# Ledger of designs, part 230: peptides against a protein of PDB entry 4Z63

Target 1, 334 residues: chain A of PDB entry 4Z63
Amino acid sequence: LCLGMNDLTGNIPEDLFHLKRLNLLGIQENRLSGSLSREIRNLSSLVRLDVSWNLFSGEIPDVFDELPQLKFFLGQTNGFIGGIPKSLANSPSLNLLNLRNNSLSGRLMLNCTAMIALNSLDLGTNRFNGRLPENLPDCKRLKNVNLARNTFHGQVPESFKNFESLSYFSLSNSSLANISSALGILQHCKNLTTLVLTLNFHGEALPDDSSLHFEKLKVLVVANCRLTGSMPRWLSSSNELQLLDLSWNRLTGAIPSWIGDFKALFYLDLSNNSFTGEIPKSLTKLESLTSRNISVNEPSPDFPFFMKRNESARALQYNQIFGFPPTIELGHNN

## One batch from the design tools (peptide; made by RFdiffusion4, then SolubleMPNN)

Design b2_p23_8_s2 (from b2_p23_8, 16 letters changed)
Fold by OpenDDE base, seed 3:
Structure b2_p23_8_s2 (fold): chain B 334 residues (1-334), chain A 23 residues (1-23)
Amino acid sequence: as target 1 above (334 residues)
Amino acid sequence: DNSYRYIPEEKWELFQDTGLMFR
């Protein structure tokens, strides 16, 4: 049953929960309100539940043990409060959990040893506090993790050295400290392609440790951290780099010539820093900027990137990273 | 107005939302 993208109001009719053979319930992008009914437990054949972009409130019901086939739960942009229900945090069937932009609170706890199928987790923009869960690497299929805009004080756990499945990771605006430790740990994530650390590590020094190496790094965003230091030498070894944003920091020194050696680099933002010297001539020779025909043999990311023209405008969807307008932003560096 | 603004967090969130929706 797909009723998404309407103007439906009120509560879900109770009779809907009598549909025991229902595999897909999509009621996203409506004005449905009240609590999410516990009676969803009656939908024992449910594979996909999408209640996102509504006005639901209260706690998420602890009934996921009665949904043994549930693979996808989308609840982003609601008013849910409390924590992740125990049955949801222990779901062996769940592949994707999206609860972004809610009011969930407390310590984030997932039983990763039980959540054997979890591959995507989006809990961004909530009220989770405490430490990052050390056991996230035990979710052996977990590839995509967004924990941005929470209050995870402290450091990236040492256990994340073993987070081999991790490919896309955002911790932006989560009150994290110790960027040196974070990078030192995350470099061990062999499949890491996208790393977003914006609005953390306030006033720290960006490490220039030549021993750091991110083999598969394509997207690095560490903006608005007020980081000190210079362009890190270790980054020059990330030959697959496509997007670099280090804007709104306090980085100094020259922009190194090796920045123009990235064959796939199409988006560079170093604006609002304290860089000095000349713009490297090599930047004018970036193949990705000079040739529209660069077939970047990248497997199309399964997911589109977005760009906004202004704060009020809807973000433009680009199915490929290369769909972004080629951009070099070096403004406001003096 | 050819001004493009990159907002990292929002782009990430949108990316995740879209990616999750299409799976």
Scores: peptide ipSAE 0.027, ipTM 0.652, DockQ to the pose 0.082; fails the geometry check
Fold by OpenDDE base, seed 2:
Structure b2_p23_8_s2 (fold): chain B 334 residues (1-334), chain A 23 residues (1-23)
Amino acid sequence: as target 1 above (334 residues)
Amino acid sequence: DNSYRYIPEEKWELFQDTGLMFR
């Protein structure tokens, strides 16, 4: 049953929950309000539940133990409060959980040992607090993680050295500390292609440790951290780099010539730093900027990105990183 | 094989908070 993208109001009719053979319920992008009924438990054949972009409130019902086939739960952009229900946090069938842009709070707890199928987790823009869950790497299939815009005080857990499944990780604006530790840990994530750490590590030094190595890194975004230091030498070994944003920091020194050696680099933002010296001539030889026919191997899976022109503007939608306009931004350096 | 139609928004929302800004 797909009723998305309408102007439906009120509550979900209770009779809808009598549909025991229903595999797909999509009621996204409506004006449905009230609590999400516990009677969802009656939809025992449910594989996909999309209630996103509504006006639901209250706690998410703890009925997911009665939904043994549920693979996809999308509840982003609602008014849900409380935590992740225990049954949801223990779901062995769930592949994707998206609860972005709600009012969920408390400590984030997932039973990753039980969540054997979880591959995508979006909990961005909530009110989770405390520490990052140390057991997240126990979710052995978890590839895509967005925890941005929460309040995860402290450091990236040491256990994340074992996060082999991790491919995309966003922790932007989550009150994280110790960038040196974070990078030292996350370099062990050998499948990591996208790392977003914007608006963390306030005023810390960007480490220039040549022992750091991100083998498959394609996207690195560490903007608005007021980081000190210089362009890190370890980054030069990330030969697959496609997008680099280190804007709005306090980085100094010269832009190194090796920045032009990245064959796939098409988006570079080093603006609003304190870089000095000459612009490397190698930047003019970037293949991604000089050739129209560059085969860029996109991160798998392909990731849509939001790019804002400014703080007040609506974010532009890009279905792939390659969708970004080729850009070199070096403005506002001194 | 219950293949459901890909909804771009599923992946899109994961990357909304990238903080990328064109300046």
Scores: peptide ipSAE 0.022, ipTM 0.565, DockQ to the pose 0.240; fails the geometry check
Fold by OpenDDE base, seed 4:
Order: sequence, then C-alpha cells, then structure tokens
Structure b2_p23_8_s2 (fold): chain B 334 residues (1-334), chain A 23 residues (1-23)
Amino acid sequence: as target 1 above (334 residues)
Amino acid sequence: DNSYRYIPEEKWELFQDTGLMFR
C-alpha cells in the first residue's frame, strides 16, 4: 500500500493494521501526526515501512520483534524522540534503517551481533550524544553509515580498525576530536571509499604522516574544520580519488603538483584556505576535466552527492560522483 | 556568484531508498 506524497492528515486508521499480508506500507511525505501506533506489530508480513517526511512524534514503538520480515524502515524527517527501541536495535532482518532528521536522543546503542543484515544506517541530524558505539564493526554487513549532525564527542573508537564492511562514512558536525587518531584508525577500513568529516576537529593539525594510506578512497570531505598544516602527502597515494574538499580550513603552503595526477578527480575544493604559491600546471592535465568521454565503469555508489548554488535552491542530486560538474575551486586563498 | 556548496548528507535517504527498494 503506497499513499505517499499526498496531504493526508491525522493518524493511520487502525483498520489498516489488520492487513496481515501487507508487505509494503508507504505513507511518506504526508502530514500524518501523533504517535506511530504500536499496532504496526500486527503487520507481520511487512517488509518495508516508510513513514518518512511526516509529523509523527513520540517514541518509536518497541514492536519490531513482531515484524520478522522487515528489511526497510524509513522514518526520516519526523519528530520522533527517545532512543532506538530495543526490538529495532536487535532486528536480524533489517537491512536499512533511516531515522535521519528526528529528535532521537541518548546514547546510540545497537546490538550489532543480532543485526546481521544491517547494511545501511542513517541516523544523521538527531540528538544522540556520548561516544560513537564501539560495537558498530560487529554489524558485519554495515556498509553505509551516516551519523552526521549528532554529538558524538570524543574520538573515533579504536575498534573501527576492524570495520571491514564500512564503505561510506559520514560524521560531519559531530563534535569529534583528534583527526590524527581518526585517520589512523579509519585507514584500516579497507573498503572505505567515502569519508566525510566536515565540521569536526576544530583547529587541529591535518596530519602529514606518510604512513597513512587510504587505498580505495574516492571521496574525502574535511571542510570547515579550521585545520592547520599543508596538503597531506599521504593523500597522493589514493589514486582513485574523485572528490576532494578541504575548503574552509587554515591550510598553508603550496598546492602540490600531484593533485593533478588524480585521473578520476572531478571535484576539487581547496577554497578559503591560506594556500600560497602558483597554481600547479598539472591541474590543467586532469583527464576528468579535459575529456568529455570518460567511460568509467565503476559500480554505482551507495552514497549520494548534492550541490547547491544558494540556500534557497533545491540541491541537485547526483547518484554518481561522475555526475558532478567538473569543478576546481581555489578561491579565497593567499 | 558561481559558487557551489557541496552537501554530502542532506538527501542520503533518497539515494538509499531508490537503490535498495524492491520492485
């Protein structure tokens, strides 16, 4: 049953929860309000539940142990409060959990040992606090993780060295500290392709440790951290780099010539730093900027990218990094 | 102003929903 993208108001009719054979309930993008009924427990055949973009409030009901086939729960952009209910945090069937842009709070706790199917986790823009959960690497299939815009103060857990499944990771604006430790840990995530750490590590030094290596890194965004230092030499070994944003830092020195050696680099933003010297001529040799016919046979990323020109305009969505308009931004440097 | 603002997280849900949705 799909009733999304309407102007429905009120709550879900109770009789709807008698549909024992219902596999998909999509009521997203409405004006449904009140608490999410615990009677969703009656939808025992439910595979997908989408209640996103509504006005739901209260705590998410703890009934997910009665939904053994639930793979997808989308509840983003509501007014949910409290934590992740225990049954949801222990769901063995759940593949995707999206609760972005709610008012969830407390410590983030997931029983990753039980959540054997969890592949995508989006809890961005909530009120979670405390440390990042150390047991996230125990979610053996967890590939996509957005925890941005929470208050996960402190450092990246040491256990994340073992986060083998991690491919797309955003921790933007989460009050993280110690970028050296974070990078030192995350370099061990051998499947990591996208790393977003914007608005963290305020005023720290970007490490220039030659021992750091991110083999599969395609996207690195560490903007607006007021980072000091220079362009890190270790980054030059990330040959698959497609997007680099280090804007709005306090980086100094020259822009190195190796920046032009990235064959797949489509987007470069080094603006609003303190770089000096000449613009490397090698930037004019970037294949991605010079050739219109770049055939890149890469698997579809599971991480979205957006670009806005102004705050009032809708963001342009790019499902592939290659869809980004080729861009070099070096403005506002010395 | 020809500046672009890169936003990696804002519409995470749209991509994931489209990519994982069964049809």
Scores: peptide ipSAE 0.020, ipTM 0.607, DockQ to the pose 0.056; fails the geometry check
Fold by OpenDDE base, seed 1:
Structure b2_p23_8_s2 (fold): chain B 334 residues (1-334), chain A 23 residues (1-23)
Amino acid sequence: as target 1 above (334 residues)
Amino acid sequence: DNSYRYIPEEKWELFQDTGLMFR
């Protein structure tokens, strides 16, 4: 049943939950309000539940133990409060959980040992507090994690050294501290391709430790951290780098010539720093900027990129990074 | 007018909605 993208209002009729053979319920992008009914438990054949972009409120019902086939739960952009229901946090069938942009709170707890099928987790823009859950690496299939815009204070857990499945990770604006530790830990995530750490580590020094190595890193975004230091030498070994954003920091020194050696580098933002010296000539030789046919031999990240012209503008979706206009931002430096 | 702003957090919603990696 797909009723998304309408102007439906009110609550979901309770009689809808008598559809025991229903595999897909999509009611996204409406004005549905009230609590999400616990009677969802009656939809025992449900594989996909999309209630995103509504006006739902209250706690998410703890009925997911009665949904043994549920793979996809999309509830982003609602008014949900409370925590992740226990049954949801223990779901062995769930592949994707998206509850971004709600009012969920408390300590984030997931039983990763039970959540054997979880591949993607988006809990960004909520009110979770405390520390990052140390047991996330126990979610052995978890590749995509967005925990941005929560109040996760402290440091990246040491256990994340074992987060082998992690490919896409965002912790932007979560009050994280100790960038040196964070990078030292996350370098062990051998499948990590996308790392977003914007608005953390306020005023810390960007480590220039040559022992750091991110082999598969394609996207690094560490903007607006007031980071000090220089362009990190360890980054030069990330040969697959496609997008680098270190804007709005306090980085100094010269922009190194090796920045132009990245064959796949398509987007570079070093703006609003304190870089000095000359613009490296190597930047003028970037294949991504000079070749109309960006033969990026390596596949772009498998997720869309989002670009806006301004904060109020509708975001443009780019399914491939090479779909972006080639960008070099070096403005507002010395 | 010609400036583009990359917004990292908003891309996740788009990614999750499309479910590209899970289809």
Scores: peptide ipSAE 0.030, ipTM 0.676, DockQ to the pose 0.058; fails the geometry check

Design b2_p23_8_s3 (from b2_p23_8, 13 letters changed)
Fold by OpenDDE base, seed 4:
Structure b2_p23_8_s3 (fold): chain B 334 residues (1-334), chain A 23 residues (1-23)
Amino acid sequence: as target 1 above (334 residues)
Amino acid sequence: DTSYRNVPEELWDLYQDESLMFR
């Protein structure tokens, strides 16, 4: 049943929960309000539940043990409160959990040993607090993780050295500290392609440790951290780099010529730093800016990015990083 | 005043407030 993108109001009719053969319930982008009914437990054949972009409130019902086929739960942009229900945190069938932009709170706890199918987790823009869950690497299929805009004080857990499945990781604006430790840990994530750490590590030094290596790194966003230091030499070994944003830091020194050696680099933002010297001539030779045929056949993260061209313009949503226009921003350096 | 024009979805609302960029 697909009823998304309407102006439906009120709650879900109780009779809808008698549909025991229902595989897909999509009621996203409506004005549905109240609590999400516990009677969703009756939808025993449910594979996909999309209640996103509504006005739902209260706690998410603890009924996911009665939904053995549920693979997709999308509840982003609601008013849900409380924690992740125990049955949801233990779901062996769940592939994707998206609860971004809610009011979920407390310590984030997932039973990753039970969540054997979880591949995508979006809990960005919530009120989770405490430390990052050390057991996330036990989610053996977990590739995409957005935990941005929560309050995860402290450091990236040492256990994340073993996060082999991790491909996309956003921790933007999560009150994280110790960028040196974070990078030192995350370099062991051999499948890591996208790393977003914006608005963390306030005033720390960006490490220039030549021992750091991110082999498969395509996207690095570490903007608005007030980071000190220079362009990190270790980044030059990330030959697959496509997008680099280090804007709004306090980085100094010259922009190194090796930035122009990135064959796939199509987006570079180094603006609002304290870089000095000349613009490297190598930047004029970036193949990605000269060639129209960037066959970017790589799986994009499941999480969208936005670009606003003008203050008055509506933001353009890019579901894929590759949708970004080729850009070099070097403005507002000294 | 340069706006942060390319923002991850989770940061978009934050960068709508120009006051946060200049602090």
Scores: peptide ipSAE 0.022, ipTM 0.636, DockQ to the pose 0.090; fails the geometry check
Fold by OpenDDE base, seed 1:
Structure b2_p23_8_s3 (fold): chain B 334 residues (1-334), chain A 23 residues (1-23)
Amino acid sequence: as target 1 above (334 residues)
Amino acid sequence: DTSYRNVPEELWDLYQDESLMFR
C-alpha cells in the first residue's frame, strides 16, 4: 500500500492494521500526526515501512519482534522521541534503519550481534548523547553509517579498527575529539570510501603522519574544524580520491603539487584556510575537470549528500557524488 | 558548545539534516 506524497492528515486508520498480508506500507510525505500506532505489530508480513516526512510524535512503538520480515524502516523527518525500541535494536531482519531528523535521545544502543542483516543506519540529526557505541563493528554487514549531528562526546572507539564492513561514515558535528586517534583508528576500515568529520576536533592539528593510509578513500570531508597544520602527506596515497573538502580550517603552508595527481578528483574545497604560495599548476591538469568521459565509479551511499552554499539558501540534495559540479574552491586564503 | 556557533555560510555534509537545509 503506497499512499505517499499526498496531503493526508490525522492518524493511520486502525483498520489498516488488519491487513496481515501487507508487505509494503508507504505513507511518507504526508501530514500524518500523532503516535505511530502499536497496532503496526499486526502487519506480520511487513517488509517495508515508510512513515518518513510526516508529523508523527511520541515514542516509536516496541513491536518490532512481531515484524519478523521487516527489512526497511524509514522514519526520517518526524517528531519521534525516546530511544530506539528494544525490539528494533534487536531486529535480525532489519537491513536499513533511517530515523534521521527526529528527536530521539539517550544513549545509542544497538544489539549488533542480533542485527545480523543491518547494512545501513541513519540516525543523523537526533539528540543521542554519550559515547559512540563501541559495538557497532559487531554489525558485520553495516556499511553505511550516519551519526552526524548528535551530542556524542569523546573519541572514536578503538573497536572501530575492526569495522571491516564500514564504507560510508559520517560523524559531522558530533562533538568528537582527537582527530589523530580517529584517523589512526579509521584507517583500519579497509572498505572505507567516504569519511565525513566536519565540525569536530575543534582547533586540533590535522595529523601529517606518513603512516596513515586510506587506500579506498574517495570522499574526505573535514570542514570547519579550525584544524591547524598543513595539507597532510598521507592523503597523497589515496589514489581514488574524488572529493576533498578541508574548508574552514586554519591550514597553512603551500598547496602541494600532488593534489593535481588525483585522476578522479573533481571536487576540491580548500577555501577559508591560511594557505600560501602559488596555485599548483598540476590542478590545471586534473583529468576530471578536463575530460568529460571520466567514468568514475562513484561511491553511492544509501543516503543523500547535502550542500548548502549560502546560509539563506536551501541545501541542494545530491543522491550521488557526481551530482556535485566539478569545483575547485581556493577562496578566502588570506 | 559555543565553538561551533559560526557555521560557515557554505557547508557540505554527508547525510545532513534536511530540516537544516530547508530553514
Scores: peptide ipSAE 0.023, ipTM 0.614, DockQ to the pose 0.095; fails the geometry check
Fold by OpenDDE base, seed 2:
Structure b2_p23_8_s3 (fold): chain B 334 residues (1-334), chain A 23 residues (1-23)
Amino acid sequence: as target 1 above (334 residues)
Amino acid sequence: DTSYRNVPEELWDLYQDESLMFR
């Protein structure tokens, strides 16, 4: 049943929960309000539940133990409060959990040992507090993790050295500390292609440790951290780099010539730093910026990026990294 | 006020399946 993208109001009719053979319930992008009914438990054949972009409130019902086939739960952009229900945090069937842009709170707890199918987790823009869950690497299929805009005080857990499944990781604006430790840990994530750490590590020094290596790194965003230091030499070994944003830091020194060696680099933002010297001539030789036809056919993470170009502008949604216009931003340097 | 200029603020919805992308 797909009733998305309407102006439906009120609550879900109770009779809908009698549809025991229902595999798909999509009621997204409505004005549905109130609590998400516990009677969802009656939808025992449910594979996909999309209640996103509504006015739902209250706690998410703890009924997911009665939904053994549920693979997709989309609840983003609601008013859900409380924590992740225990049955949801233990779901062996769940592949995707999206609860972004809610009011979920408390400590983030997932039973990753039970969540054997979890591949994508979006809990961005919530009120989770405490520390990053140390057991996330136990989610052996977890590739995509957005935990941005929460309050995860402290450091990246040492256990994340073992996060082999991790491909896309956003921790933007999560009150993280110790960038040196974070990078030192995350370099061990062999499948890490996208790393977003914007609005963390406030005023720390960007490590220039040549021992750091991110082999598969395609996207690095560490903007607006007020980071000190220079362009990190370790980054020069990330030959697959496509997008680099180090804007709104306090980075100094020259922009190194090796930036022009990134054959796939099509988006570079070093703006609002304290870089000095000349613009490297090698930047003018970036094939990705000169040739219109670089079909970066590489599986860019199929997740939307939101870019806000101007303070007054609405964030532009780009469904794919390659959807970004080829860009070199070097503005507002000294 | 750390104004955002020209930065991907957030990787929002991580989709596994293109069919799940909000149009």
Scores: peptide ipSAE 0.025, ipTM 0.612, DockQ to the pose 0.057; fails the geometry check
Fold by OpenDDE base, seed 3:
Structure b2_p23_8_s3 (fold): chain B 334 residues (1-334), chain A 23 residues (1-23)
Amino acid sequence: as target 1 above (334 residues)
Amino acid sequence: DTSYRNVPEELWDLYQDESLMFR
């Protein structure tokens, strides 16, 4: 049953929960309000539940033990409060959990040993606090993790050295400290292609440790950290780099010539730093910027990014990395 | 107001399993 993208108001009719054979319930992008009914437990055949972009409030009901086929739960952009229900945090069937942009709070706890199918986790823009859960690497299929815009304290856990499944990781604006430790840990994530660490590590030094290596790194975003230091030499070994944003830091020195050796680099933002010297001529030779037809045929995972050019502008959503216009931003350097 | 420029999208619905689109 798909009723998304309407102007539906009020509560879900109780009779809807009598549909025991229902595999898909999509009621997203409405004005549905009140609590999400506990009676969703009656939808025992449910594979996909999408309640996103509504006005739901209260706690998410702890009934996911009665939904053994549930693979997809989308609840982003609601008013949910409390924590992740225990039954949801232990779901063996769940592949995707999206609860971004809610008011969920407390310590983030997931039973990763039980969540054997979890592939994508989006809990961005919530009120989770405390430390990052050390057991996330135990979610052996977990590839995509967004924990941005929460109030996590401390450092990236050492256990994340073992996060072999991790491909896409965003921790933007989560009050993290110790960028040197974070990068030193995350370099062990052999499948890591996208790393977003914006609005953390305030005033720290960007490490220039030549021992750091991110083999598969395609996207690195570490903006608005007030980071000191220079362009890190270790980044030159990330030959697959497509997008680099180090804007709004306090980086100094010259922009190195090797920045133009990235054949796939189509988006570069080094703006609002303290870089000096000449613009490397190698940047003018970036094939990705000159040839309109670089069909980078590799399905960039549809990791959607928002680009906000102006403070007053709405963030433009780009569903694909390739949706970004080829860009070099070097503005506001001294 | 630090303009947050690059926010990951809401819908990591990578798995549009075409098979679940009841066309």
Scores: peptide ipSAE 0.023, ipTM 0.580, DockQ to the pose 0.040; fails the geometry check

